Peptides against a protein of PDB entry 3WG5. Designs and how they scored, part 234

Target 1, 218 residues: chain A of PDB entry 3WG5
Amino acid sequence: LAKNIVYVAQIKGQITSYTYDQFDRYITIAEQDNAEAIIIELDTPGGRADAMMNIVQRIQQSKIPVIIYVYPPGASAASAGTYIALGSHLIAMAPGTSIGACRPILGYSQNGSIIEAPPKITNYFIAYIKSLAQESGRNATIAEEFITKDLSLTPEEALKYGVIEVVARDINELLKKSNGMKTKIPVNGRYVTLNFTNVEVRYLAPSFKDKLISYITD
Target 2, 218 residues: chain A of PDB entry 3WG5 as posed
Amino acid sequence: LAKNIVYVAQIKGQITSYTYDQFDRYITIAEQDNAEAIIIELDTPGGRADAMMNIVQRIQQSKIPVIIYVYPPGASAASAGTYIALGSHLIAMAPGTSIGACRPILGYSQNGSIIEAPPAITNYFIAYIKSLAQESGRNATIAEEFITKDLSLTPEEALKYGVIEVVARDINELLKKSNGMKTKIPVNGRYVTLNFTNVEVRYLAPSFKDKLISYITD

## One batch from the design tools (peptide; made by RFdiffusion4, then SolubleMPNN)

Design b2_p24_2_s4 (from b2_p24_2, 12 letters changed)
Fold by OpenDDE base, seed 3:
Structure b2_p24_2_s4 (fold): chain B 218 residues (1-218), chain C 218 residues (1-218), chain A 24 residues (1-24)
Amino acid sequence: as target 1 above (218 residues)
Amino acid sequence: as target 1 above (218 residues)
Amino acid sequence: RKPAVEIEAIGNRGLSREQNRILF
């Protein structure tokens, strides 16, 4: 019986153009093998808005479910990571992780002070994050507050408020809990029911380029 | 029967002064609870040499075994991460991870080109990485080649060449395989035999500061 | 180059002093 494959890959660090290349490569591999899903173990402090928007778009164009798993304990889907999670087919978090803090900035000054984004940019990303939440049937009020209040949530709070779908300690618990769940956004125009019965878990390694650019961007 | 505790924490992203604070906090918590060990799930592209050296020193001063686990699949102990691993009591890697690429650089030019370190600095870190390998009974020739040849190894290669001690897919396999192993460097002047029989695994979350500075340094 | 909009948490990236710091 052809075991359904679930791919697991890690994305760690800044959200950059390289992070886009990682998402694209990982999703493409999983698409080529007709995987049941790909789980991206995400731990990011945030990063570039352009890369984030491209990653969200790539996830939305995926031929298979993309599960963002904020993992391991200690990880965060901070800032750009929250947008990526909200753009995904399912969000899971491990206990001791966090999500939120989505305020856009222009960067850091030479003294390390935040350079605030102009209201036009902040308002654009408020509209954008609310759209991601609404499209996925997640809490759009909390999504806005991730920007306006610099809100950060625990997994338990995020689940309670309807920001995420699963709290799981590991991949096995994630697969068990998400089995039979519907994707929060469509896959190829259809909401897919996840089938993690009798799956083979395959881990994807970063490419040499993935290793090199994380080195450069970090 | 008081279950021996093993702490698991994640360090993800650049090696910075903040990464030092993370290592220090995590190890301190595990020391306070007299844990059997702390496992640091490491995924780093590298970072600052000063922070790296401080982290190595903090690991060497630990009252308990510090296991560097390059995890999950897709993670790397690249550059500064390799030094940290070589300075630890045990190195484990998940399948699909990598270790190496340890050449010091002065940074990136405005055009993104590497600014090479002068021979004096490169030679200093060759001596330093060889010392870490020798002190831990690991392959000092390969450790040098991580700098001189920009060598990167798979877990299987790293195990084969005597750079690391364990290849494990998850924490449970890591605990099982490392049970009864001796630390590669001393803990409080003694080589400790790891006892992972009947352990409780506890995950440590990043502090708010840990989440914030990873955000800044990435 | 216009600073790229970053959606990241608040911190002092001391960009200037690091050009002379050894990175791995």
Scores: peptide ipSAE 0.053, ipTM 0.309, DockQ to the pose 0.074; fails the geometry check
Fold by OpenDDE base, seed 2:
Structure b2_p24_2_s4 (fold): chain B 218 residues (1-218), chain C 218 residues (1-218), chain A 24 residues (1-24)
Amino acid sequence: as target 1 above (218 residues)
Amino acid sequence: as target 1 above (218 residues)
Amino acid sequence: RKPAVEIEAIGNRGLSREQNRILF
C-alpha cells in the first residue's frame, strides 16, 4: 500500500513577506506530492498583518491539510502566529508553548513603546480573528479576548477552551492524536479526515533563502 | 514587631526607556519605604538594548533586593527580559513561563525579517550576558546559549541548570520558597538573606503614564 | 534611521520602528 506522505517543515521567527514565501513553498511541495498533510512547526512571536493575512489565505487555499504545530517547548504562536493557527486545518501545541496575545499595533516608538492601533484597526482585527475562529469551529470569544485582553494561553487551556485540537510532545504523538480527526476548515470544499496510520514523515529543510532570512532574522 | 514590607509591581510589554522609568519608580518607592524586597512581575518579549542595560544597572544600584518574577503563566522573560532577570537579586518563574531567546538584532526589515546584529554586537552581548550570569553565580554557559542557540527554557529547566532560583505558582509560594535565600548579587556591597516570615505585601499600581504606555505598547 | 540594537524575543520584533504597519 502506497504510504501516505506527511511533510514536516519549520517556520520560526517573525511573520513577514518572506514567511509567506516559506509557507507557499512548503505547502506547494506537499501539494505536488499529494501529501496527506503538512505539519508546520511554528515558533513565531508575530509580525506583519499583511503577511499574516496572506499566509492565512494561502493556508485556506491549500489542496492538502495544513497542521500548525506550536513546537518545540518554549515556542509560541504569538500574535500573527495565532491568526495563522486559527486559519489552519488543525492546531497542535507542545507542552510549554503558548498561543495568543493578538492585539494589533502600529509599531514601536523611538523609546520602544508600542504605538497602539486606532480603534478602527483593532476592531477590524477583532472581526477578522473572530471570523477565523468561527469558520474553524473554534472559540470565537477567546479569539476576541486574545486581542481585547491580550490573553495568552497554555496548550492545556487552549485545548480546554476549544482554541486548539491537540496537545502533543512530538511529531509521533501529534500524528497519533490527530489520526482520524477532521480538519477544522475545508480542503477543496470538504472537511478531510486525517489518516496517519500508514504514513511516511518527510522533513522539508529550509531553503538557502530561508536559512539566509532566518540568519538575517534570528 | 514592625512588618517588613515587600512590594510587588508589574512590568509587562517591551523593554524601553519608559520601562526603565517604571523600574526606577518602583524600586525608588520600595527603597524609600526600606522594603525587605521588591518583586517585579515581569512579562516581556524583550526590547531595546540600551534600556535593558540601564535597567540592569538600576537594579544593581538598588538599595533593596529586586526579585524578578516571570509571571503569570504564559508570561516570558524573553530576550531583554532574560538579561534583566540575570542582572537581578533573585529570579523566580511561574509554571508555564519561559526565559531565554537572547540573540541581539538590529531590528526588522520592511518585510518583517529580522536584521541580524553584526558579529561584533552579538559578541558584545555574549560577553555581557555571561558577565551577568557569572556575577550572579548563575549558569554562564546557558546564558551564552540563550544567544548562540536562541535557547528558551522552562522554569524547571532554568532551575535545574542554575539559571533561576525559584519556581513558584504565586506570590505567596514565591515568598515562602525564597525566604532565607541569599541574593545572587550584592545589595550595597553585601549579599542579603531574604526574610519573608513577617511581611506585608504591598502592590504598586502602574502610574497613569505606565497605563498610557502599556495602552500604547500593549 | 540607525537601527537600534534590540534584544527582543522575536515577538514584538515584527516591526521596525519605521513601519507604520499594523503588527501582530
Scores: peptide ipSAE 0.083, ipTM 0.269, DockQ to the pose 0.119; fails the geometry check
Fold by OpenDDE base, seed 4:
Parts: structure tokens; C-alpha cells; sequence
Structure b2_p24_2_s4 (fold): chain B 218 residues (1-218), chain C 218 residues (1-218), chain A 24 residues (1-24)
């Protein structure tokens, strides 16, 4: 019997291998408890492509639905965050958040200028982001334009264009709106219908390690 | 009934978030099949601390024993690789391999000189590596010296000092020698006795994604 | 941004290949 538990965890900052640890830990906890879902409150400007691809893979391997919730207002799922969202079972955004700007770069020069990724890398990520969109039944054209036009969208635009599934002000509204929705990608090979009727919300705090990593990387 | 399956996968190169993905994917596959264990053939000069800590956490969360095997001859579990090994259920090394040299750095300057980590970071990793050694019942003094002396050990030295559990020339010798050994850390809260009697060895290849990531990061 | 902590063996410094760390 699936427990009527929904986990909520926050992931904030750059997408790094530490961010992957946070995702893995949080998802694992929620899997162990046979939670109905986990909601990840995501606020990221982006980060490493390697970490991003790992996070996407971890989400796709989840035994439970992983909902990416761009939250709070003012937050973003920028760059790597968009890929993570597109790789997830459901995307929600709070009003006043953003998603997109997915152009890969090699880094920043000493003067703060972008070091451009070679076309082969850019094209790889175009194919990759389109794949994530297609596999999730989301707008692959807009996903491509997140790279080719460095496009960023509002929640309303993202919903309208079929990039995301929910606009919600808070966790309660998210649960209410996503109740009865099918996951956009499979959970254990099956599209799951979310059941948020009489759920217990459990918040997962950052581990001591997570806090220390944040302190070291900030 | 645990299947008499042992997975073997190779992880080579720098420890990055992509390396974490490889670990996560390989362990997940082995978990899904209720394998007796997974053996990771590790060859790394080191890499990112964040990725390393994530890999360690993923290994510790594994539902099956994860054996780190420093292989082939000439390979190393250097730097981040040592932490990963110390965080695992069993460490094996092939003759002609090495383990150690764990001093954290902030990176390299433009002239190739090391950017030293501040003492607070170094001390954090001293505490961390000692914790991994202590939790696994391995030599915490030597683990500290991997940082403080940048110590590297041969397989024979590492075995003698209680850093590793097995010296093996190949997978068959590893399975033979580790048969009946207890894991050095718990699997699902229990120390598992490895049963390598009549096991099927299954090799896991790098995914297309893994190959492409390697191609992009090389 | 604090430099990323790396744990690398001092001797195997190949040229820090500007590992073209693809960033998003």
C-alpha cells in the first residue's frame, strides 16, 4: 500500500555534484518510505552539465514520482535546472519564477566573458534537451529554443507552450492541481497517476553534509 | 532469493558528476536484479570533492554490496578515488595499482601550480576521510596520512595496514578471495557476508551517454 | 564563487586540461 506521504525538499544554488547528492538522498528517502511523490523546490541559476545529466538520470530511475517545483517566487530553473525539470515526472512553477536559458558554455574567462561551447557540444545538448522534452511529452521546439535562442519563459508561458504541467503558488495548491495528473515520464516503467488525497507532507532538511557542502561551495 | 549474479563495471578517469552518474546507473542496475554484489573496476587520478562525496553517499545507500576494485595493473584509486574506496563495502586492488594521495586542492593556477585549499577545507576532509575509515573498520591513521603526508600505498602495503581487504589479479581471484567476507559497511543496515559460490558475472558497458560524456570531458 | 574543491593527486597533474567543464 503506497503511503499517503509526499516529501518536500529544497535544492538551491548551482548544479554541482553536491546537488546530485541532495537529489539522490532526498529521492532515496522518499523511495524508502514508498512516498506518493517527492516535490523538489528548485532554485538554480544552472551549473555543471555532468551533474545535470546525472540528476536527470537519477530522477528517471526513481521508484516514485519526482516533481520539480520552481519555488519560491523569484526562483529559477535556469540552464541546467531546465534540463532537470524536463527530465522529471512533473514540472510545477510558482508565479514570479522562470525556466530556460539552456545554452551550454565551457565556462567564464578571467574577465567574466563566456567561453563558448563548440558547435558539437551545443548540438549535443540540443539533441539531449529535445530528447527530454519528447520523452516527457513536452514542447521539444521550445526546449531547443532554450538553447538556440537562450529563451527564458514565465510560468504562464511555459504552461501555455506545454513545457510545464502546473502553476502553483504553494505546496498545497501544487498538490491540489497535480492530483490525478499522470506523470510525464514513467515510474518503474509505468505512467503513474498522482494521488494527493489525504496526504501527509514531510519536509526533508539538508543534511549536515549538505549544509557543509553549501558552505564550502558558496 | 538473492540471484547469484555479480555485476562488473568499469569507471575510469576523473571523478566528476558524470562519474557519479556511472556509479548510480551501475549500482541501480545491480540493485534491480538483486545482484549478490557489484564490482567497480576503478581507475582514477582523482577529481571533484563534491562528486566524490556524492559517490560515497550513493555507495553507502546501495541495497547491494559495492566492491571497489582498483584495476587493471597500472590503475590508481588516487585522491577522490581513495575516498570512494574507503566509503565502499569492500576494497580490492590488483598488483601494480596504487591508492592514496588525498590532499584537497582548490585547483590549478594558469601556470599549473596548485591552488592550496585553506586549512579549514583540508581539516574537513581529514575528518571526513577518518570517518570513512572508522565507519568501515579501516585504518583511520593511514587515511589521515593520505592527506597530511599525501601518502600513496601499494596494494600489499594497503592490505598490510588495513586500508583494503583484498589483493587480486583478476575478477575470478577477487571473487574467490572475497567469498565469505563481510562487508566493511552495512548494506541496508546489515553487514552482508558475500556469497560468490556459483555466481554469474555480468559486465555492464558504459551507456551511450557515458561514452559521450567521456568524449566531451576528455 | 569559491573555487570548486578538487581532490586530485599532485603527481598526476596532467596539464589541467582546461576541462571544458560544460556549464549551464
Amino acid sequence: as target 1 above (218 residues)
Amino acid sequence: as target 1 above (218 residues)
Amino acid sequence: RKPAVEIEAIGNRGLSREQNRILF
Scores: peptide ipSAE 0.104, ipTM 0.286, DockQ to the pose 0.083; fails the geometry check
Fold by OpenDDE base, seed 5:
Structure b2_p24_2_s4 (fold): chain B 218 residues (1-218), chain C 218 residues (1-218), chain A 24 residues (1-24)
Amino acid sequence: as target 1 above (218 residues)
Amino acid sequence: as target 1 above (218 residues)
Amino acid sequence: RKPAVEIEAIGNRGLSREQNRILF
């Protein structure tokens, strides 16, 4: 009986073009093995909007379910991470994590002050984040408020408000709770019912290249 | 009959990357010896958010219970220290200590004035601190007020409001009062009942490196 | 190069090196 495989990979730090390469690599491996799903343990403060949009697109083009898991406790799917999560097939959060705070900025001044994005950019990302929420049947009002109010949520709040699907302490609890859930977006044009019965969990290690770039960007 | 070991270590001063190294070292020693718990005598005015979050994560990843003990009298778990405490398996405070005042700031101006954090940051940390409180079954409303009202509590208030678990004058009273308590967060996915019956208390001294860096940062 | 819009949460880790200076 071919064991159903679930991949688990970690993505941590700022969202950059390199983070896109990590997502692409991890998802591609899982696709090649016809995995039941991939779980991305996400811990990000945010990052580049262009990279974020490419990551979302890559997730949505996945041949397998991509689960964003905000993990471990103390992690966040903040800013760009929230967009990535909202673009995914399922969102889970560990206790002690957060999601939200999605207001776009142009950067930081030398004084540490935020350089505000023009209203045109802000409005673009309001529309974009709402679209992601709507596509996934998640709370588009809260998604907008992630920008307009700089809203951040706990896992319990995010679950309660229909932003996320699962609160789970660990991978085992995530698999248990998400078993039988439908993906919030389609996989190859179909909503998939997750089957985590008798799965083998395979951890993907960061590549040497992944480790090197994380070291340079930290 | 192998004596159950409880480690006690002190962490004092600003929360920095070096403070993370201290937590990691102390917890690692206690893990290696399969200690019943480690008690961290914490006295901090606060510090860096990044270091704080890493410390919380390290505590939550501990293979043994980590007890934060705000000690001695006159000490505080202020600002970052409150987050660390809320991320731990058990919080104790000595009489004459304080907890709270958790509002994030960008720093201090040359004039000693606080540079306020943008609302985005503040809201992120509101969500984060509430998440820590909720995960640990502690008062999330008070946790939010640590930021929004710059609230600080006495040990008695913190106990009354369900922020902390124990008020204790010393390590012996702490061990006595916490004996039979369940951890407020899991250890390796399980809530542990503390067993402080017939324990050996081992004090961890600061490393030479710890002493040197404290001297440079003071 | 289009100004890199950063959707950086001002939380700890995605705080720019300058924002990693968020002090509590």
Scores: peptide ipSAE 0.104, ipTM 0.291, DockQ to the pose 0.093; fails the geometry check

Design b2_p24_3_s1 (from b2_p24_3, 13 letters changed)
Fold by OpenDDE base, seed 4:
Structure b2_p24_3_s1 (fold): chain B 218 residues (1-218), chain C 218 residues (1-218), chain A 24 residues (1-24)
Amino acid sequence: as target 1 above (218 residues)
Amino acid sequence: as target 1 above (218 residues)
Amino acid sequence: MEPKNVKPNKWEGLIIDPLGIVEF
């Protein structure tokens, strides 16, 4: 019997290997408890492509639904965050958040200018982001434009264009709105209908390691 | 009833997000089949720290034992590959392979010189690699020296120093030698005794995506 | 924005810090 537990965890900052560690730990905890879902409150400007792809894969391998919730207001799922969201079982956004701006770059020069990714890398990520969108039944054209136009969307636009599934002000509204929704990708090979009727919300705090890592990466 | 299946997959080249995708796919396939273990034939010069940490975490979250096998002769688990190995349930090496050289760097300058990682990053990875060694009951002093001395070891040295568990010429010898060994880290919270009696070996080929990624990353 | 999955650059043995390569 699935427990009527929903985990909520926060991931903030750049997408790094440490961010993966956080995702993995949080999802694992929620899996161990056979939670109905985990909600990840995501606020990221982006980060590393490898970490991003790892996080996407970890989400896709989750035994439970992983909901990416761009939260709080003012937060973003920018760049790598968009890929993570598109790779997840459900995307929600709070009002006043953003998603997109997914153009890959090699980094910044010493003068702060962007080092452009070679076309081969850019094209790879175009194919990748389109794949994530297609696999999740989301707007692959807009997903491509997150790269080709460095497009960023509001929650309302993202919902309208079929990039995300929910606009919610808080966790309670998210649970209410996503109740009865099917996951956009499979959980253990099956599209899961979310059951948020009479759920216990459990917040997961950052580990000491998570805090130390954020302190080291900040 | 656990199936007497052992999966074998090859991962070659730099550790990237694509490498994570490979690990994740391979482990997931083996998990789905309730395999006794998966053996990853690893040959890597290293790669990205974030991808590495993600791979480590994915391995640690595996429902089945993940054996890192540095193979074939001439292969290495260099840099990021060492961390991956140290994060795994069992490390094996073929004769003529190497492990170590784990010093983090930020990259190469335009002139090809190494951009040194700041001490804060180096110290983080020292702590991290020591943690992996300690958690797996492996030699944390040598793990530190993989960074501080950029130490590389032969299979015989690595075995002698308690970095790895098996030296094996091929998959058959690996299965024979590792039969009855306990995993160095838990599988689903338990140290698993490997049972390689009358196992079916199944080779996992790279996906079309894996091949395309390797072709794009080469 | 931290470094994205880059092609294996000529940087064998490199644990590249998250801040150094392809950012998204």
Scores: peptide ipSAE 0.064, ipTM 0.323, DockQ to the pose 0.124; fails the geometry check
Fold by OpenDDE base, seed 5:
Structure b2_p24_3_s1 (fold): chain B 218 residues (1-218), chain C 218 residues (1-218), chain A 24 residues (1-24)
Amino acid sequence: as target 1 above (218 residues)
Amino acid sequence: as target 1 above (218 residues)
Amino acid sequence: MEPKNVKPNKWEGLIIDPLGIVEF
């Protein structure tokens, strides 16, 4: 009986073009093995909008369910990370994590002050984040407030408000709780019921290239 | 009968990347010896958010219980120190100590005035600190007020409000009072009942490197 | 309502360099 495989990979740090390459690599590996799902342990403060949008597209084009797991405790899916999560097939958060704070900015000044995005850009991302929430049947009002109010949520709040699907302490609890859940967006045009009964968990290590770039960006 | 070991180490000063290295070193030593717990005597005015978050993660990933002890009298777990405490398996405070004052700032101006963090950042840390409190079954309302009201508490207040677990004058009283308590967060996915019956207390000295850097930052 | 002179509490703990939550 071929064991159902679930991949687990970690993505940490700023969302960049390199982060896109990591997502693409991890998802591609899981697709090639016809995995039941891939879980991406995400910890990000945010990053580039272009990279974020490409990552969302890559997730939505996945041949397998992509689960974003805000992990470990103390991690965040902040800013761009929230968009990525909302674009995924399932969102989980560990206790002690956060999600939200999605207001676009052009950067930081030398004084650490935020350089605000023009209203046109802000409105674009309001529409975009709402669309992601609506597509996934998640709370689009809260998604908008992630921008308009700079809202951030705890896992319990995010679950309560229908932003996320699972609060889980670890991968085992995530698998247990998400077993039998339907994906919030389609996989190849169909909503998939997750089957995590008797799965083999395979961890994907960062590539050597992944390690090198994380070292340069830290 | 192998004596149960409890490690005690001191961390004092600003929270920096170096403070992370200290936490990592101390916890690693205690893990290697399969200690019953490590007690970190903490005295900090705060520090860097990134270092703080990494420290919280390191504590939560510990294979053994990590007890934050705000000690000696006159010490504080201020700002980043509060987050670290809330991320730990047990919090104790000595009489004459304080906890709280967790409002994020971008720094100090040349005139000593605080450069306020933008609402986005403040809201992020509100969610983060509430999440830490909720995960540990501690008072999330007070945790939020540590930011929104810049609240600071005495040990008695912190105990009363369910922010901390123990008020203790010294290590011996801490061990006595915390004996039989469950950790407020899991150790390797399980809540541990602390067993401080017939323990050997081992003090970890600062490394030579630790002493050198404290000298440079003081 | 006059801004209460929040006495500079000597112990305003610093969370400095919050993680740059940047969206470009």
Scores: peptide ipSAE 0.059, ipTM 0.325, DockQ to the pose 0.179
Fold by OpenDDE base, seed 3:
Structure b2_p24_3_s1 (fold): chain B 218 residues (1-218), chain C 218 residues (1-218), chain A 24 residues (1-24)
Amino acid sequence: as target 1 above (218 residues)
Amino acid sequence: as target 1 above (218 residues)
Amino acid sequence: MEPKNVKPNKWEGLIIDPLGIVEF
């Protein structure tokens, strides 16, 4: 029996339009090969909210389950990364990672101080993040507090509060723990039960373009 | 009797965080000098919606009237520029300019095709642009159609439909026509009647930084 | 005068997705 394929790709750095292109490319490859799922190893401090919303939409339009995995240890799904995670079919975190800190800002002033978003923008993102949590059956109160309290959680706290589904040290543990789980949002209109009993793991390398942009943004 | 001061500054190009800095700098200078108003000669194809929303907020927080003047002939307040205009205390356009085309997009794909914004984002901006129009007593139906129909208007159409307040060929005609008009939104919580009967026009030059960024973005 | 449907392809002035602007 041919092994089901699970793709694994890494997305690191600021969330930008280029990050959208990475997500789109990776998910498209996995869709074309009828993969059982794609796992995105995410490490982001945050970034642009447009790119974030596009990425969330791209994930929600995926023909296959998209698993966000906050990895490796020391990584974060900070700010925009939390929204992306909450928009995904399954969230996993490695020990020593973090999620949260979702307060929108307008940017940095010339002196490096944060320019606060107006209440209208903050309220929009409160509504948005709560909607993502509610649609995925995740903790909408904590999702709001990621903004209102700039809350950050450990993997253990995030699991405890029902923000994430899995704590896993590596891909093998992730596959093992998520096997038999239902996606938190529909895949093509249906909740999918993940089957990772007989899978081939395929790693997608960043494109040359991905490497170049990462090099310029780092 | 000391002449009241009206500042005039130019903002040209894409709306970015740098454009916010320009607006903030120009408005701050005019506020410090207790100017009667500042006129921003705007020529923009559009740009970033965060920068746009920040600019709108900065205008609404202004201690003095901010007049958006789509100038010179051939200029546009396209996309983000329309939102900025609708957020201002008074809108003027020169003959041969345009306003509108406010449909949000996510960017361009590698092949140069427009990546459409999801309905959720489009609906947000429909609500936002309608709110700006309603708050300013401008045509909210046309404001919506700037998005839903990607509508662009001439100055004469925009005036006719109640989107703008003045058609003017130059600063002198603008001052003459807007003299005695009330601001379309409050200044420090009050609608202000513009007094341009005895004014000194002061032009604010772009900073060296402004010139450099314009040169890189053009 | 029919509003000239300015072909969307010429507008460099994209309101980049409202959210691209928000840094999180």
Scores: peptide ipSAE 0.127, ipTM 0.387, DockQ to the pose 0.229; fails the geometry check
Fold by OpenDDE base, seed 1:
Structure b2_p24_3_s1 (fold): chain B 218 residues (1-218), chain C 218 residues (1-218), chain A 24 residues (1-24)
Amino acid sequence: as target 1 above (218 residues)
Amino acid sequence: as target 1 above (218 residues)
Amino acid sequence: MEPKNVKPNKWEGLIIDPLGIVEF
């Protein structure tokens, strides 16, 4: 029986395999407590494609709904963050945030110029991001354009185009607006109706390891 | 009750967050089947620090023993691969393989020159690799020298110095030699005695996703 | 000489390259 508990955790910075550890830890805690859901406050400029794909898989394997919340105002789910969001059970964004700009790159040259990914890689991630959108019933055309046009959307545009499910200013508004919504992907093979009636919100703090790695990656 | 089953899977190429997905998938399958252990045939030149740390954590969270086997001859557990090995329940190496060269770098410049990590990062990973060695009862001095001297060892040297537990030419010899050994770290809080008497060896193939990502990262 | 506003390059996101923050 799910407890009337919603966990909230923050993930900020570059998407790395350390970010995967954060997702895994946070989701695992929420799973162990049979939480109604976990909300991940995500603020990322992007990061590693491989870490991103692992995070998506970890979210999709979650025993509870994982809500990606692009938060606070001024935050982004850029690049890898968009894929993670599209792979999740529900996407919310705060006003003044952004999502998109998903074109893969091989990195930066010493002069700060982008090393472009070869077409094979770009095409792979086009197919991948479209699959995430399709599986979640989100706008696969816009998902493709996040790569092909390096498109970035406002929360209002993302909602309008069916990329995200909720625009919310804070956790309370998010819980209110998402209450009664079905997850966009299954939880353990079933689309779950979110129940945020009479929930206790529990905030998860970063571990000491999380703090240390965040300090190294910043 | 553990089945008399040992899983064997291969992980080859750069350590990335996709590599984490492979570890997670393979270990999860073996856990679900209550395997006696899983052997990961590892061949890696290294990769991302964050992915490596996640893989180590995933191994240490395994419900079953995870044996890292540097295989086949000519393979390496270089750099990130060494950390993964040191984080595992047992390390084996085939003759003609290598382990070590663990100095962190920030990457390569366009001219192929190494961008050195700042001392703070190097020192962090010195502490980290030493902790992995200490926790597993392996040679922490050599683990440090994998960074400070960029040391690489042969299987025979690694065994001699107490970095690894087994030198084996193949899976059959590995199973024979490791039978009755205790895991170097706990499995679910307990040091487990490996029992490879009358085991069925099951090979796990890479998923379609694994094949695709390996193709992209190669 | 005004510090050139290095516009945050739109592409800071998907580094597929093994050249992450720390590589081993």
Scores: peptide ipSAE 0.067, ipTM 0.299, DockQ to the pose 0.148

